# Ledger of designs, part 14: peptides against a protein of PDB entry 3OAK

Target 1, 145 residues: chain A of PDB entry 3OAK
Amino acid sequence: DDLEQYLDEKILRLKDEMNIAAQLDIDTLNKRIETGDTSLIAMQKVKLLPKVVSVLSKANLADTILDNNLLQSVRIWLEPLPDGSLPSFEIQKSLFAALNDLPVKTEHLKESGLGRVVIFYTKSKRVEAQLARLAEKLIAEWTRP

## One batch from the design tools (peptide; aimed at target 1 P145)

Design b1_p14_4_s4 (made by RFdiffusion4, then SolubleMPNN; from b1_p14_4, 6 letters changed)
Fold by OpenDDE base, seed 2:
Structure b1_p14_4_s4 (fold): chain B 145 residues (1-145), chain A 14 residues (1-14)
Amino acid sequence: as target 1 above (145 residues)
Amino acid sequence: DEEFRRELRELYEQ
């Protein structure tokens, strides 16, 4: 129906914006590495984060989020950066909190690749303990027999 | 999909 179509388009636009933000940050950091210009700071994801959080927190958007594979973009945002660093603590915290409230199913994990990335966060020594625990909680839920 | 869940569990347990 009309509402469903509107919501699909909304989520797909956000997905594109997220992917663009991620790529721009990657480009910035690659250029920083290449040029040594320490004034280059990757901030595109951080700038978009409030919008992402707003959308992910809406219960009425859950099905649309999952059906349009927005979790793929969430996965992308969680991946390590070219300089080896992780996304900002705030990004990690916000996304994991949002994931905790989504009815994620196996099929969504398959199509997004999110499971592998979250597992990384359970194992990384660079991740804050509170987020590692949350990642573990998610994996436990998603792999429940 | 039990197979996929098993795969994730195995990856997690490594």
Scores: peptide ipSAE 0.518, ipTM 0.924, DockQ to the pose 0.947
OpenDDE base, seeds 1, 3, 4, 5: peptide ipSAE 0.496, 0.501, 0.488, 0.506; ipTM 0.918, 0.921, 0.917, 0.922

Design b1_p14_5 (made by RFdiffusion4)
Pose (drawn by RFdiffusion4):
Order: structure tokens, then C-alpha cells, then sequence
Structure b1_p14_5 (pose): chain A 145 residues (1-145), chain P 14 residues (1-14)
């Protein structure tokens, strides 16, 4: 019905917006490298983050989020950038907190590649200790026999 | 599940 299509569209629009924001930040960081212009900063993901957090925090949107592979975009947002730098602390913390609340299943991890990027957060030296503990906790919740 | 075993192995090797 119309309501279900409306919710799918809401999540699909957010997925595309998140992808555009990540790609624009990546272009900015490549541009920052090719041209050593130190004033260049990547802020599109940070600017969109409140909208992403608002959607991820709604329990009644969990099915729609999971069914439409929005977690693929979340993985993109967590991936290290071309120079090896991580996204801002606010992005990392907000995304991990939201993942703690979502009923993520193996099929979602498979389609999103989210598990691979969370393992990176348990190894990275640039990740704050509290977020590493959250990442380890999530890996544990997902590697149950 | 095979995928869960692979994910646990990749984590332990990290």
C-alpha cells in the first residue's frame, strides 16, 4: 500500500543522499591530495548526519531500513577515506550506537559488507578506545554460533 | 553458519 511505498521511498532517498555525501567527501579528500590545498575539509557526511541518526533511531523503521540495505550506506560512511583517515568521531559514535539498537541479521551483514568495516574498527590505531569496545561488542553479538 | 564462522575467523586474525 501507499504507506509501505512511502517508507521504502524515504529510506531509498536517504540511501542515495548518504552515498552522494560520502562520494563528495571522498572527492574533496582526493582533491585535497592532488592539490595540497589544506583548507579543504570534508563535511557533507557531517551535515547529513542528524537526518541519518533520526531515521536509524526509529524502531518502527527497522524493517524498512534492513529490507532496503541502508546498512550498505552506513558501511560506506564508516570506511577509511583514501588517505587512511577515519570519519569524524561524531559519525562513528552515532552510527555504532544506532547499530547497537538494530536487529541486524546475517543476511543484512552479507548484503551490506558491514561486518568487514566493523572488524577494521577493532584493529585501527586511530579509533578511540570506547568505540573499539563498541565495535568488539557488535562483532560478538554477530559471531554467535 | 559459514559466513558467521568466516567473520569470527577474520576478527580473531585482526
Amino acid sequence: as target 1 above (145 residues)
Amino acid sequence: DEYVDELREEYEEA

Design b1_p14_5_s1 (made by RFdiffusion4, then SolubleMPNN; from b1_p14_5, 5 letters changed)
Fold by OpenDDE base, seed 3:
Structure b1_p14_5_s1 (fold): chain B 145 residues (1-145), chain A 14 residues (1-14)
Amino acid sequence: as target 1 above (145 residues)
Amino acid sequence: DAFVEELRAEYEAA
């Protein structure tokens, strides 16, 4: 099907872009640590965030998003950075909001590793209360008996 | 599902 192929290619391109953005930010922060150059700022994920949010919010892309394991890239974006810090508040807020509207199933959690990262956000004292509550909601939904 | 049970256990751990 032409439409299905188009949607798959669209999501896979975004997945690549997300992975590249994450790695570039990691590289930037590692270089910052190594050189002490405080002018180095990791901005690649933030720059791509609007596009990510736009795609994640489209109901007609949900199956394609889940089938292509885009959630693995979402997980990567949520992981702590080399300097020990968490992704920006805006990234956290946007991704958790998007996750709340996706029909995530057990199989998607298994292949993405997203569950354990979200659990981290329920326990971390560095996370804003509103986001911790949303993380708790997600875990509760994903672990229903 | 064993995976779900494990995830639940991790979430509920102190």
Scores: peptide ipSAE 0.463, ipTM 0.894, DockQ to the pose 0.880
OpenDDE base, seeds 1, 2, 4, 5: peptide ipSAE 0.438, 0.436, 0.424, 0.462; ipTM 0.892, 0.894, 0.884, 0.900

Design b1_p14_5_s2 (made by RFdiffusion4, then SolubleMPNN; from b1_p14_5, 6 letters changed)
Fold by OpenDDE base, seed 5:
Structure b1_p14_5_s2 (fold): chain B 145 residues (1-145), chain A 14 residues (1-14)
Amino acid sequence: as target 1 above (145 residues)
Amino acid sequence: DPFVEELRAEYLAA
């Protein structure tokens, strides 16, 4: 119906915006590496984060979020950056909190690739302990026999 | 599910 179509389009727009933000940050950091211009700061994801959090926190959007593979964009946002760094602590914290409240199923893990990235966060020494523990909780839950 | 088993194995090996 009209509402379902509206919600799908809303999530798809956000997905596109997230992907664009990620690519812009990657481009910025690659340019920073190539030119040595330390004034180049990747902030597109940070700027969009409040909108992402707002959408991910809405229980009534869970099915729309999962059905449109928004988790693929979440995965992209969590991946290491060109300089080897991780996304900001706030991005990590916000996304993991949101993931903890979503009814993520195996099919969503398959189509998003999120599982492998979360496993990375369980092992990385660059991840804050509190987030590593949350990553462990998630992957244990998603892979339980 | 082989996919889940693979993820579990990777997690436990990490």
Scores: peptide ipSAE 0.552, ipTM 0.923, DockQ to the pose 0.943
OpenDDE base, seeds 1, 2, 3, 4: peptide ipSAE 0.538, 0.542, 0.536, 0.537; ipTM 0.920, 0.921, 0.920, 0.920

Design b1_p14_5_s3 (made by RFdiffusion4, then SolubleMPNN; from b1_p14_5 with Y3F D5E E9R)
Fold by OpenDDE base, seed 5:
Structure b1_p14_5_s3 (fold): chain B 145 residues (1-145), chain A 14 residues (1-14)
Amino acid sequence: as target 1 above (145 residues)
Amino acid sequence: DEFVEELRREYEEA
């Protein structure tokens, strides 16, 4: 199926781009720590965020997103950074909003590791209250008996 | 599901 193949390639390409963006930001922050050059700013994820949000918001891409484990890249984007900081508020807000509209199942949580990272956001004192509440909502739904 | 139970436990320990 040509459409199915196109959608798979689209998502897999985005997944790769997300992983690269995350690694580049990590490299930037590590270099900042090593050199003390405070002019170094990690911005690759921020630059790619609009594209990520656009894709995650498309209902017709939900199956492709989940089948290709794009949630693993979402998890990577949510992980703490080398300097101990969290991704920007906008990244957190956008990703949690997108996750709220996806039909995430247990199998997707297992293969992505997303559940444990979201639990982290329910615990962290550095997370905004509104996002902590949204994280709690997601965990409650995902662990529902 | 053991995995879900583990997540629930981790969440409740938060």
Scores: peptide ipSAE 0.403, ipTM 0.887, DockQ to the pose 0.955
OpenDDE base, seeds 1, 2, 3, 4: peptide ipSAE 0.362, 0.382, 0.381, 0.365; ipTM 0.874, 0.871, 0.871, 0.875

Design b1_p14_5_s4 (made by RFdiffusion4, then SolubleMPNN; from b1_p14_5, 5 letters changed)
Fold by OpenDDE base, seed 3:
Structure b1_p14_5_s4 (fold): chain B 145 residues (1-145), chain A 14 residues (1-14)
Amino acid sequence: as target 1 above (145 residues)
Amino acid sequence: DPFVEELRAEYEAA
């Protein structure tokens, strides 16, 4: 119906924006490495983060979020950057908190690839302890027998 | 589900 269509379009627009933000940050950091210009700072994801958090926190959008594979974009945002660094602490914290409240199912993990990335966060020594624990909680829930 | 089993194995491997 009209509402469902509206919600789908809303989420798909956000998904597109997230993917663009991620690519722009990657491009910025690659250029930084190539040119040595230390003034180049990747901030596109950080700028978009409040909007992402706002959408992910809305219970009425959960089905739309999951059905449109927005979690693939979340996965992309969590991946290591070209310089080997991880996304900002704020991005990690916000996304893991949001994931904790979503009814993620096996099918969503399959289509997004999110599971393996979150496993990375459980094992990395570069991740804050509080976030590593949350990552562990998520993996435990997603892999319950 | 074999996918879930694989994911669990990867998590528990290290």
Scores: peptide ipSAE 0.554, ipTM 0.922, DockQ to the pose 0.946
OpenDDE base, seeds 1, 2, 4, 5: peptide ipSAE 0.543, 0.544, 0.538, 0.550; ipTM 0.921, 0.919, 0.921, 0.918

Design b1_p14_6 (made by RFdiffusion4)
Pose (drawn by RFdiffusion4):
Structure b1_p14_6 (pose): chain A 145 residues (1-145), chain P 14 residues (1-14)
Amino acid sequence: as target 1 above (145 residues)
Amino acid sequence: EDQAYLDELKAEYE
């Protein structure tokens, strides 16, 4: 019905917006490298983050989020950038806190590649200790026999 | 299949 299509469209629009924002930040960081212009900063993901957090925090949107592979975009947002730098602390913390609340299943991890990037957060030296503990906790919740 | 994927994911983590 219309309501279900409306919710799917809401999540699909957010997925595309998130992807555009990640790609624009990546272009900015490549541009920052090719041209050593130190004033260049990547802020599109940070600007969109409140909208992403608002959607991820709604329990009644969990099915729609999971069914439409929005977690693929979340994985993109957590991936290290071309120079090896991580996204801002606020993005990392907000996304991990939201994942703690979502009923993520194996099929979602498979389609999104989210598990791979969360393992990276358990190994990275640039990740704050509290977020590493959250990432380890999530890996544990997902590697149950 | 799901269990094999989770065992791989756990091995990569360790």

Design b1_p14_6_s2 (made by RFdiffusion4, then SolubleMPNN; from b1_p14_6, 9 letters changed)
Fold by OpenDDE base, seed 5:
Structure b1_p14_6_s2 (fold): chain B 145 residues (1-145), chain A 14 residues (1-14)
Amino acid sequence: as target 1 above (145 residues)
Amino acid sequence: DDEEFIRKLREEYE
């Protein structure tokens, strides 16, 4: 219906915005490496984060989020950056918190690749302990009988 | 199976 179509379009637009933000940050960091210009700071994801968190926190958008594979863009945001570093602590914390409230199923983990990335966060020594615990909590919830 | 899927994922990072 009209509402469902509107919500689909809303989520798909956000998905595109997230992907663009991720790529722009990658481009910025690559340019920083290539030029040595330390004034170049990747800020696109951080700027968009409040909107992402707002959308992920809305219960009425849960089905639309999952059906349109927005979790693929969440996965992209959580992946290591060109220099091997991880996204900011705030991005990690906010996304893990938001994911905790979504009814994520195995099919969503598979189609998005999010499961693999979250497992990475449970194992990586570069991840803060509190965030590793959040990642482990997600895995436990997703595998709950 | 969800548990099996996660188990396989964990093995990739061991």
Scores: peptide ipSAE 0.082, ipTM 0.729, DockQ to the pose 0.438
OpenDDE base, seeds 1, 2, 3, 4: peptide ipSAE 0.030, 0.062, 0.059, 0.084; ipTM 0.648, 0.701, 0.684, 0.727; seed 4 fails the geometry check

Design b1_p14_6_s3 (made by RFdiffusion4, then SolubleMPNN; from b1_p14_6, 6 letters changed)
Fold by OpenDDE base, seed 2:
Structure b1_p14_6_s3 (fold): chain B 145 residues (1-145), chain A 14 residues (1-14)
Amino acid sequence: as target 1 above (145 residues)
Amino acid sequence: DDQAFIEELRALYE
């Protein structure tokens, strides 16, 4: 129906925006590595984060989020960057909190690849302890017998 | 198989 179509388009637009932001940050950091120009700072994901958090927190969008594989873009945002660094503390914290309220199922983990990335955060020594605990909570819930 | 996938994730986590 009209509402369903509207919501699908809304989520797909956000998905596209997230992917673009991620790629722009990757490009910035690759250029920083290549040139040594320390004035180059990746900020596109941070700028878009409030909108992402707003959408992920809306209960009425949960089905649309999951059906359109927005979690793939969430996974992309959580992946290590070209310089080996992780996304900002704020991005990690916000995304893990948002994921905790979504009814994520096995099929969504499979199609997004999110599970393996979150497991990385449970083991990485570069991750803040509080965020590692959030990641552990998610994995425990997703892998319950 | 979904169950096999979850078991794989669990194994990676442990």
Scores: peptide ipSAE 0.466, ipTM 0.908, DockQ to the pose 0.918
OpenDDE base, seeds 1, 3, 4, 5: peptide ipSAE 0.435, 0.437, 0.425, 0.457; ipTM 0.901, 0.901, 0.898, 0.905

Design b1_p14_6_s4 (made by RFdiffusion4, then SolubleMPNN; from b1_p14_6, 6 letters changed)
Fold by OpenDDE base, seed 1:
Structure b1_p14_6_s4 (fold): chain B 145 residues (1-145), chain A 14 residues (1-14)
Amino acid sequence: as target 1 above (145 residues)
Amino acid sequence: DDQAFIEELRKEYE
């Protein structure tokens, strides 16, 4: 199926872009720590966020998203940064909202590592209460009969 | 089992 292949390539391209954005932000923050240059700001994920949210919100892409393990890149974006800080409030909020509408199954949680990270957000004292509630909601949905 | 998997994940952060 040509359309299916096209959609696979589209998602895999986004996955690559997300991974690059995450690494660039990590590099920026590591350099900031090493040099003390406080002008270095990690903004690559934030810049790409609208595109990520747009793709995750499309119902017709759900199977393609899950089959290509895009959730692994979502997990990477949610991981703590080198300085121990969390990704921006907007990234957390947007991704949790988008995840709520995806038909995520246990196999997807395992292959992406997303389940472990979302549990972190339910336990962390550094997470905003609003976002902790969203994380709990996801866990509830993933464990419902 | 979904619930068992999530429970295992929770234990990692206790």
Scores: peptide ipSAE 0.039, ipTM 0.667, DockQ to the pose 0.400
OpenDDE base, seeds 2, 3, 4, 5: peptide ipSAE 0.039, 0.038, 0.040, 0.039; ipTM 0.666, 0.669, 0.665, 0.663; seeds 2, 4, 5 fail the geometry check

Design b1_p14_7 (made by RFdiffusion4)
Pose (drawn by RFdiffusion4):
Structure b1_p14_7 (pose): chain A 145 residues (1-145), chain P 14 residues (1-14)
Amino acid sequence: as target 1 above (145 residues)
Amino acid sequence: DQEYRDELLEEYEE
């Protein structure tokens, strides 16, 4: 019905907006490298983050989020950038907190590649200790026999 | 599914 299509469209629009924001930040960081212009900063993901957090925090959107592979975009947002730098602390913390509340299943991890990037957060030296503990906790919730 | 979870755990323990 119309309501279900409306919710799917809401999540699909957010997925595309998140992908554009990640790609624009990547272009900015490549541009920052090719040209050593130190004033260049990547802020598109940070600018969109409140909208992403608002959607991820609604329990009644969990099915729509999971069914439409929005977690793929979340994985993109957590990936290290071309120079090896991580996204801002605010992005990492907001996304991990939201994942703690979502009923993520193996099929979602498979389609999103989210599990791979969360393992990276348990190994990275640049990740704050509290967020590493959250990442380890999530890996544990997902590697149950 | 279990194979995938075992692979994810192996990669984590490395």

Design b1_p14_7_s1 (made by RFdiffusion4, then SolubleMPNN; from b1_p14_7, 5 letters changed; failed a check: a repeat of another design)
Amino acid sequence: DQEFREELRRLYEE

Design b1_p14_7_s2 (made by RFdiffusion4, then SolubleMPNN; from b1_p14_7, 6 letters changed)
Fold by OpenDDE base, seed 2:
Structure b1_p14_7_s2 (fold): chain B 145 residues (1-145), chain A 14 residues (1-14)
Amino acid sequence: as target 1 above (145 residues)
Amino acid sequence: DQEFIEELRKLYEE
């Protein structure tokens, strides 16, 4: 199936781009800590965010997104950074909103590790209240009996 | 799968 192959390649490329962006931001922040150069700003995820949101919002890509474990890269983007800080407010808000519209199942949570990270956002005092509520909504849906 | 969901639920409720 040509369409299926095209969509798989599209998602896998994005997954790779997301992982690279995350690592580059980690490297930037580690260098900032090492050198004390406060002019070093991690911006790679923010730069790629519009593309990520665009893909995650497309209903016709849902199966491909889930089948290729793109949620693992979403999880990586949500993890705390080397300096203990969290990703930008905009990244959190955009990703939680996008996740809310995906038909995430138990198997996807298991293979991505996303559930545990989202639970962190329900408990951390460093998270804005409105985002904590979004995280709670996701957990409630995913753990529904 | 049910065991995994219960694990997440317990973690959330702690």
Scores: peptide ipSAE 0.397, ipTM 0.892, DockQ to the pose 0.935
OpenDDE base, seeds 1, 3, 4, 5: peptide ipSAE 0.376, 0.378, 0.373, 0.388; ipTM 0.885, 0.887, 0.885, 0.890

Design b1_p14_7_s3 (made by RFdiffusion4, then SolubleMPNN; from b1_p14_7, 6 letters changed)
Fold by OpenDDE base, seed 5:
Structure b1_p14_7_s3 (fold): chain B 145 residues (1-145), chain A 14 residues (1-14)
Amino acid sequence: as target 1 above (145 residues)
Amino acid sequence: DQKFREELREEFEK
């Protein structure tokens, strides 16, 4: 219906915005490496984070989020950056908290590739212990028989 | 789906 269509379009627009933010941050960091300009700081994801959190926290959007594969963009945001660094702690914390409240199913993991990235967070020495534990919890729930 | 979950679990545990 009209509401469902509106919500789908809203989520798809956010998905696009997230992907653009990720790419802009990548471009910024690559330029920083290339030019040595230490004033270049990747801030696009951080700037968009409040909007992402707002959407992910709404229970009535869960189905729309999952059906439109927004988790693919969540995965992209969690991936290591060109210099090997991880996204900011706040991004990690916010996204993992949101994931914990979503009814993620196997099909969503398959189409997003999120599972493998979350596994990375269970193993990385650069991840805060509290987030590593949450990542472990998610993997355990997603892979239970 | 079960196979996928098992593969993911194996990757997690290695």
Scores: peptide ipSAE 0.547, ipTM 0.935, DockQ to the pose 0.926
OpenDDE base, seeds 1, 2, 3, 4: peptide ipSAE 0.540, 0.544, 0.543, 0.536; ipTM 0.934, 0.935, 0.935, 0.934

Design b1_p14_7_s4 (made by RFdiffusion4, then SolubleMPNN; from b1_p14_7, 6 letters changed)
Fold by OpenDDE base, seed 2:
Structure b1_p14_7_s4 (fold): chain B 145 residues (1-145), chain A 14 residues (1-14)
Amino acid sequence: as target 1 above (145 residues)
Amino acid sequence: DEEFRRELRELYEA
């Protein structure tokens, strides 16, 4: 029980950090659009990415990750940005790789909305071919009868 | 949840 509580708190803290990072990047890009200041660069997600990857890669955290809907924050990180651009190639690559190793079930897709975003990556002309293939692989697994 | 999987497939195939 103590371990379970510790893991829950760890994942929930990361979830909050991810959401904050996403919002800060959105704010930065909105300000860049408004002011024309091209020196404004959204870097918060990139800065936090190593920590996210570290957590997502741990098999012993899989249940805690899924039970606490961390995939909602993963979905948020993958969404298009205010200027219409996609998150960095590194973010896309890292997250799709991590998702491929998680035992994602239908219930997790429903509560996170992740499925719809991943489908977007299978269809977008702005996505690198290798990442589109990873997205397709995930959709194939998640929609298997 | 077969219904949800069906919906997801339909979105993918559209």
Scores: peptide ipSAE 0.502, ipTM 0.919, DockQ to the pose 0.916
OpenDDE base, seeds 1, 3, 4, 5: peptide ipSAE 0.487, 0.495, 0.484, 0.497; ipTM 0.916, 0.919, 0.916, 0.919

Design b1_p14_8 (made by RFdiffusion4)
Pose (drawn by RFdiffusion4):
Structure b1_p14_8 (pose): chain A 145 residues (1-145), chain P 14 residues (1-14)
Amino acid sequence: as target 1 above (145 residues)
Amino acid sequence: SESEEYMEELEAES
């Protein structure tokens, strides 16, 4: 029905917006490298983050989020950038907190690649200790026999 | 078990 299509469209639009924001930040960081212009900063993901947090925090959107592979975009947002730098602390914390609340299943991890990037957050030296503990906790919630 | 095997595979690849 119309309501279900409306919700799918809402999540699909957010997925594309998140992808555009991540790609623009990557372009900015590549541009920053090719040209050593130190004033260049990547802020598109930060600018869109409140919209992403608002959608991820709604329990009644969980099915729509999971069914439409929005977690693929979340994984993209958590990936290290071309120079090896991580996204801002606010992005990391907001995304991990939202993941703690979502009923993520193996199929979602498989389609999104989210598990791979969360393992990176348990190894990275640039990740704050409290977020590493959150990542480890999530890995544990997902590697149950 | 499926989830354990899947996550272990990713850990091995890492």

Design b1_p14_8_s1 (made by RFdiffusion4, then SolubleMPNN; from b1_p14_8, 6 letters changed)
Fold by OpenDDE base, seed 4:
Formats: sequence, C-alpha cells, structure tokens
Structure b1_p14_8_s1 (fold): chain B 145 residues (1-145), chain A 14 residues (1-14)
Amino acid sequence: as target 1 above (145 residues)
Amino acid sequence: SESYKYMQELLEEF
C-alpha cells in the first residue's frame, strides 16, 4: 500500500528528527555545564515541537505512530536533561495533551518505556502541579480495570 | 486489562 508506506516513512523521519533534536539539546546542555557558557541554549526540541504536536494530533496517523514506536521518541523528549531540569513546560503540556488522545496499548507502553516516564511525572517533586495532574490522567487511562 | 496489569507492575517499582 503506497499510502501506508508513505505514512510509515513520514513517521520514521519524524522519529529520527525527534531523536536528533533530543541529542543536540543534550549536547548543548552538557557543553554548557562543562564550559560555563550560559549563552548556550538548548532549543532544538522546542523548534520541532509544533511539528510533533501536529503529527500526534492527527487521528489518521495514530496507527502509524504507534506501529513505528514514535512514543519512544516522545519518552526520550520527556526525560530529564543533563542539568537536572525537565523539558520545558510547553513540551510537557503539549505531549501530555497529545498522548491523551492516542489509543495507547500495553505493547506500546512496553516498547516505548513511556509508562515509566509518565509515572515519574506523577511522583517527582520537580514537576509543576498542573503537569503532574495531566500525567495522572494518563496513568488513570492506562490503569482502567 | 493488560495495560492495567503492566502499569501496576511499573508503579510497584517506585
């Protein structure tokens, strides 16, 4: 199926872009820590966020997103940064919102590691209350009896 | 559900 192949390639490209953005931000922040150069600002994920949100919000891409384990890259984006900080408020908020609309299943949680990270956001004292509540909503959804 | 069981296992890790 040509369309299916096209969508797979699209999502895989985004996945790659997300992973690159995450690594570049990590590299930037590590260099900032090592050199003390406070002019170094990690902005790669923020720059790519609108595209990520756009893709995640499309219902017709849900299967492709899940089948290609894009959630692994989402998980990576949610992980703490080298300086100990969390991803920007906007990244957290946008991703939690987008995740809420995806038909996430057990296999997706397992292969992405997303469940563990979202639990982190419900337990961490560094997380803003508003965002912790969003994470809790996801946990509630995934723990429906 | 399977997700429920899996998530419960994860929760116990914390």
Scores: peptide ipSAE 0.439, ipTM 0.905, DockQ to the pose 0.823
OpenDDE base, seeds 1, 2, 3, 5: peptide ipSAE 0.421, 0.426, 0.424, 0.427; ipTM 0.899, 0.901, 0.900, 0.901

Design b1_p14_8_s2 (made by RFdiffusion4, then SolubleMPNN; from b1_p14_8, 9 letters changed)
Fold by OpenDDE base, seed 1:
Structure b1_p14_8_s2 (fold): chain B 145 residues (1-145), chain A 14 residues (1-14)
Amino acid sequence: as target 1 above (145 residues)
Amino acid sequence: MEGKKLMEEWLKEF
């Protein structure tokens, strides 16, 4: 119906915005590496983060979020950057918190690749202990009997 | 159960 279509378009727009933000940050960091210009700072994901968190926190959007594979864009945001660094502490913390309240199922983990990335966060020595615990909590929830 | 198996498979990548 009209509402469902509206919600789908809303989520798909956000998904596109997230993907663009990720690519812009990658481009910025690649240019920083290429030119040595240390004034170049990747800020696009951080700027968009409040909107992402707001959407992920809305219970009435859960089905739309999952059906449109927004989790794929969440996964992209969690991937290591060109210089090997991880996304900001704030991005990790906010996304892990938001994911905890979503009714994520196995199918969603497969189509998004999110599970593999979250497991990385439980194993990486570069991840802050607090965030590793949040990642572990997600894994525990997704493997609940 | 499916989730557990999936996570175990992905865990082997590390």
Scores: peptide ipSAE 0.351, ipTM 0.864, DockQ to the pose 0.744
OpenDDE base, seeds 2, 3, 4, 5: peptide ipSAE 0.344, 0.342, 0.349, 0.339; ipTM 0.861, 0.860, 0.863, 0.859

Design b1_p14_8_s3 (made by RFdiffusion4, then SolubleMPNN; from b1_p14_8, 5 letters changed)
Fold by OpenDDE base, seed 2:
Structure b1_p14_8_s3 (fold): chain B 145 residues (1-145), chain A 14 residues (1-14)
Amino acid sequence: as target 1 above (145 residues)
Amino acid sequence: SESAKYMQELLAEF
């Protein structure tokens, strides 16, 4: 099917872009640590965030998103950064909100590692209370009998 | 649910 193939390719391209953005931000922050240059700011994920949110919000892309394990890249975006800090408030908030509307199943949680990371956000003392609550809502949904 | 069981296993790691 031409449409299915097109959508798969679209999601896979986004997945690649997300992974690249994550790595570039990691590189920037590592360089910041090494050089002490406080002008170095990791902005690649933030720049790409609107596109990610747009894709995640489209109901017609849900199956394609899940089938291509885009959630693995979402998980990567949520992981702590080299300096020990967490992704920006906006990244956390936007991703947690977007995840809430996806029909995430066990297989998606396992292959993406997303479950473990979201649990982290409910346990960490470094997470803003508002964002921890969003993470808790996801856990509640995924633990629904 | 299967997801519930899996998440409970993950929670036990913390």
Scores: peptide ipSAE 0.650, ipTM 0.944, DockQ to the pose 0.845
OpenDDE base, seeds 1, 3, 4, 5: peptide ipSAE 0.645, 0.646, 0.649, 0.648; ipTM 0.943, 0.943, 0.944, 0.944

Design b1_p14_8_s4 (made by RFdiffusion4, then SolubleMPNN; from b1_p14_8, 7 letters changed)
Fold by OpenDDE base, seed 5:
Structure b1_p14_8_s4 (fold): chain B 145 residues (1-145), chain A 14 residues (1-14)
Amino acid sequence: as target 1 above (145 residues)
Amino acid sequence: MESYEYMKKLLEEF
């Protein structure tokens, strides 16, 4: 119906914005590596984060979020950056928290690749302990019978 | 340290 279509479009727009933000940050960090200009700071994802969290937190958007594979963009945001570093602590924390409230199913994990990435966070020594625990909680929730 | 790319290849749970 009309509302469903509106919500789909809203989520798809956010998905696009997230992907753009991720790419812009990648470009910034690649340039930082290339030039050595330490004044170059990747901030696009951080700037968009409040909007992402707001959307992910709305129960009425859960089906739309999952059906439109917004989790693919969440996965992209969680992937390592060009310098090998991980996204900011706040991005990780906020996304893991938001993901806990979504009724994520196996099919969503597969189509987004999010499952493998979150598992990585449970195993990586570069991840802060509290965030690894959040990732572990997600995996436990997603794999329970 | 573990490689992200390496982990991508090993983790096939989802």
Scores: peptide ipSAE 0.078, ipTM 0.746, DockQ to the pose 0.076
OpenDDE base, seeds 1, 2, 3, 4: peptide ipSAE 0.042, 0.049, 0.043, 0.053; ipTM 0.697, 0.719, 0.677, 0.684

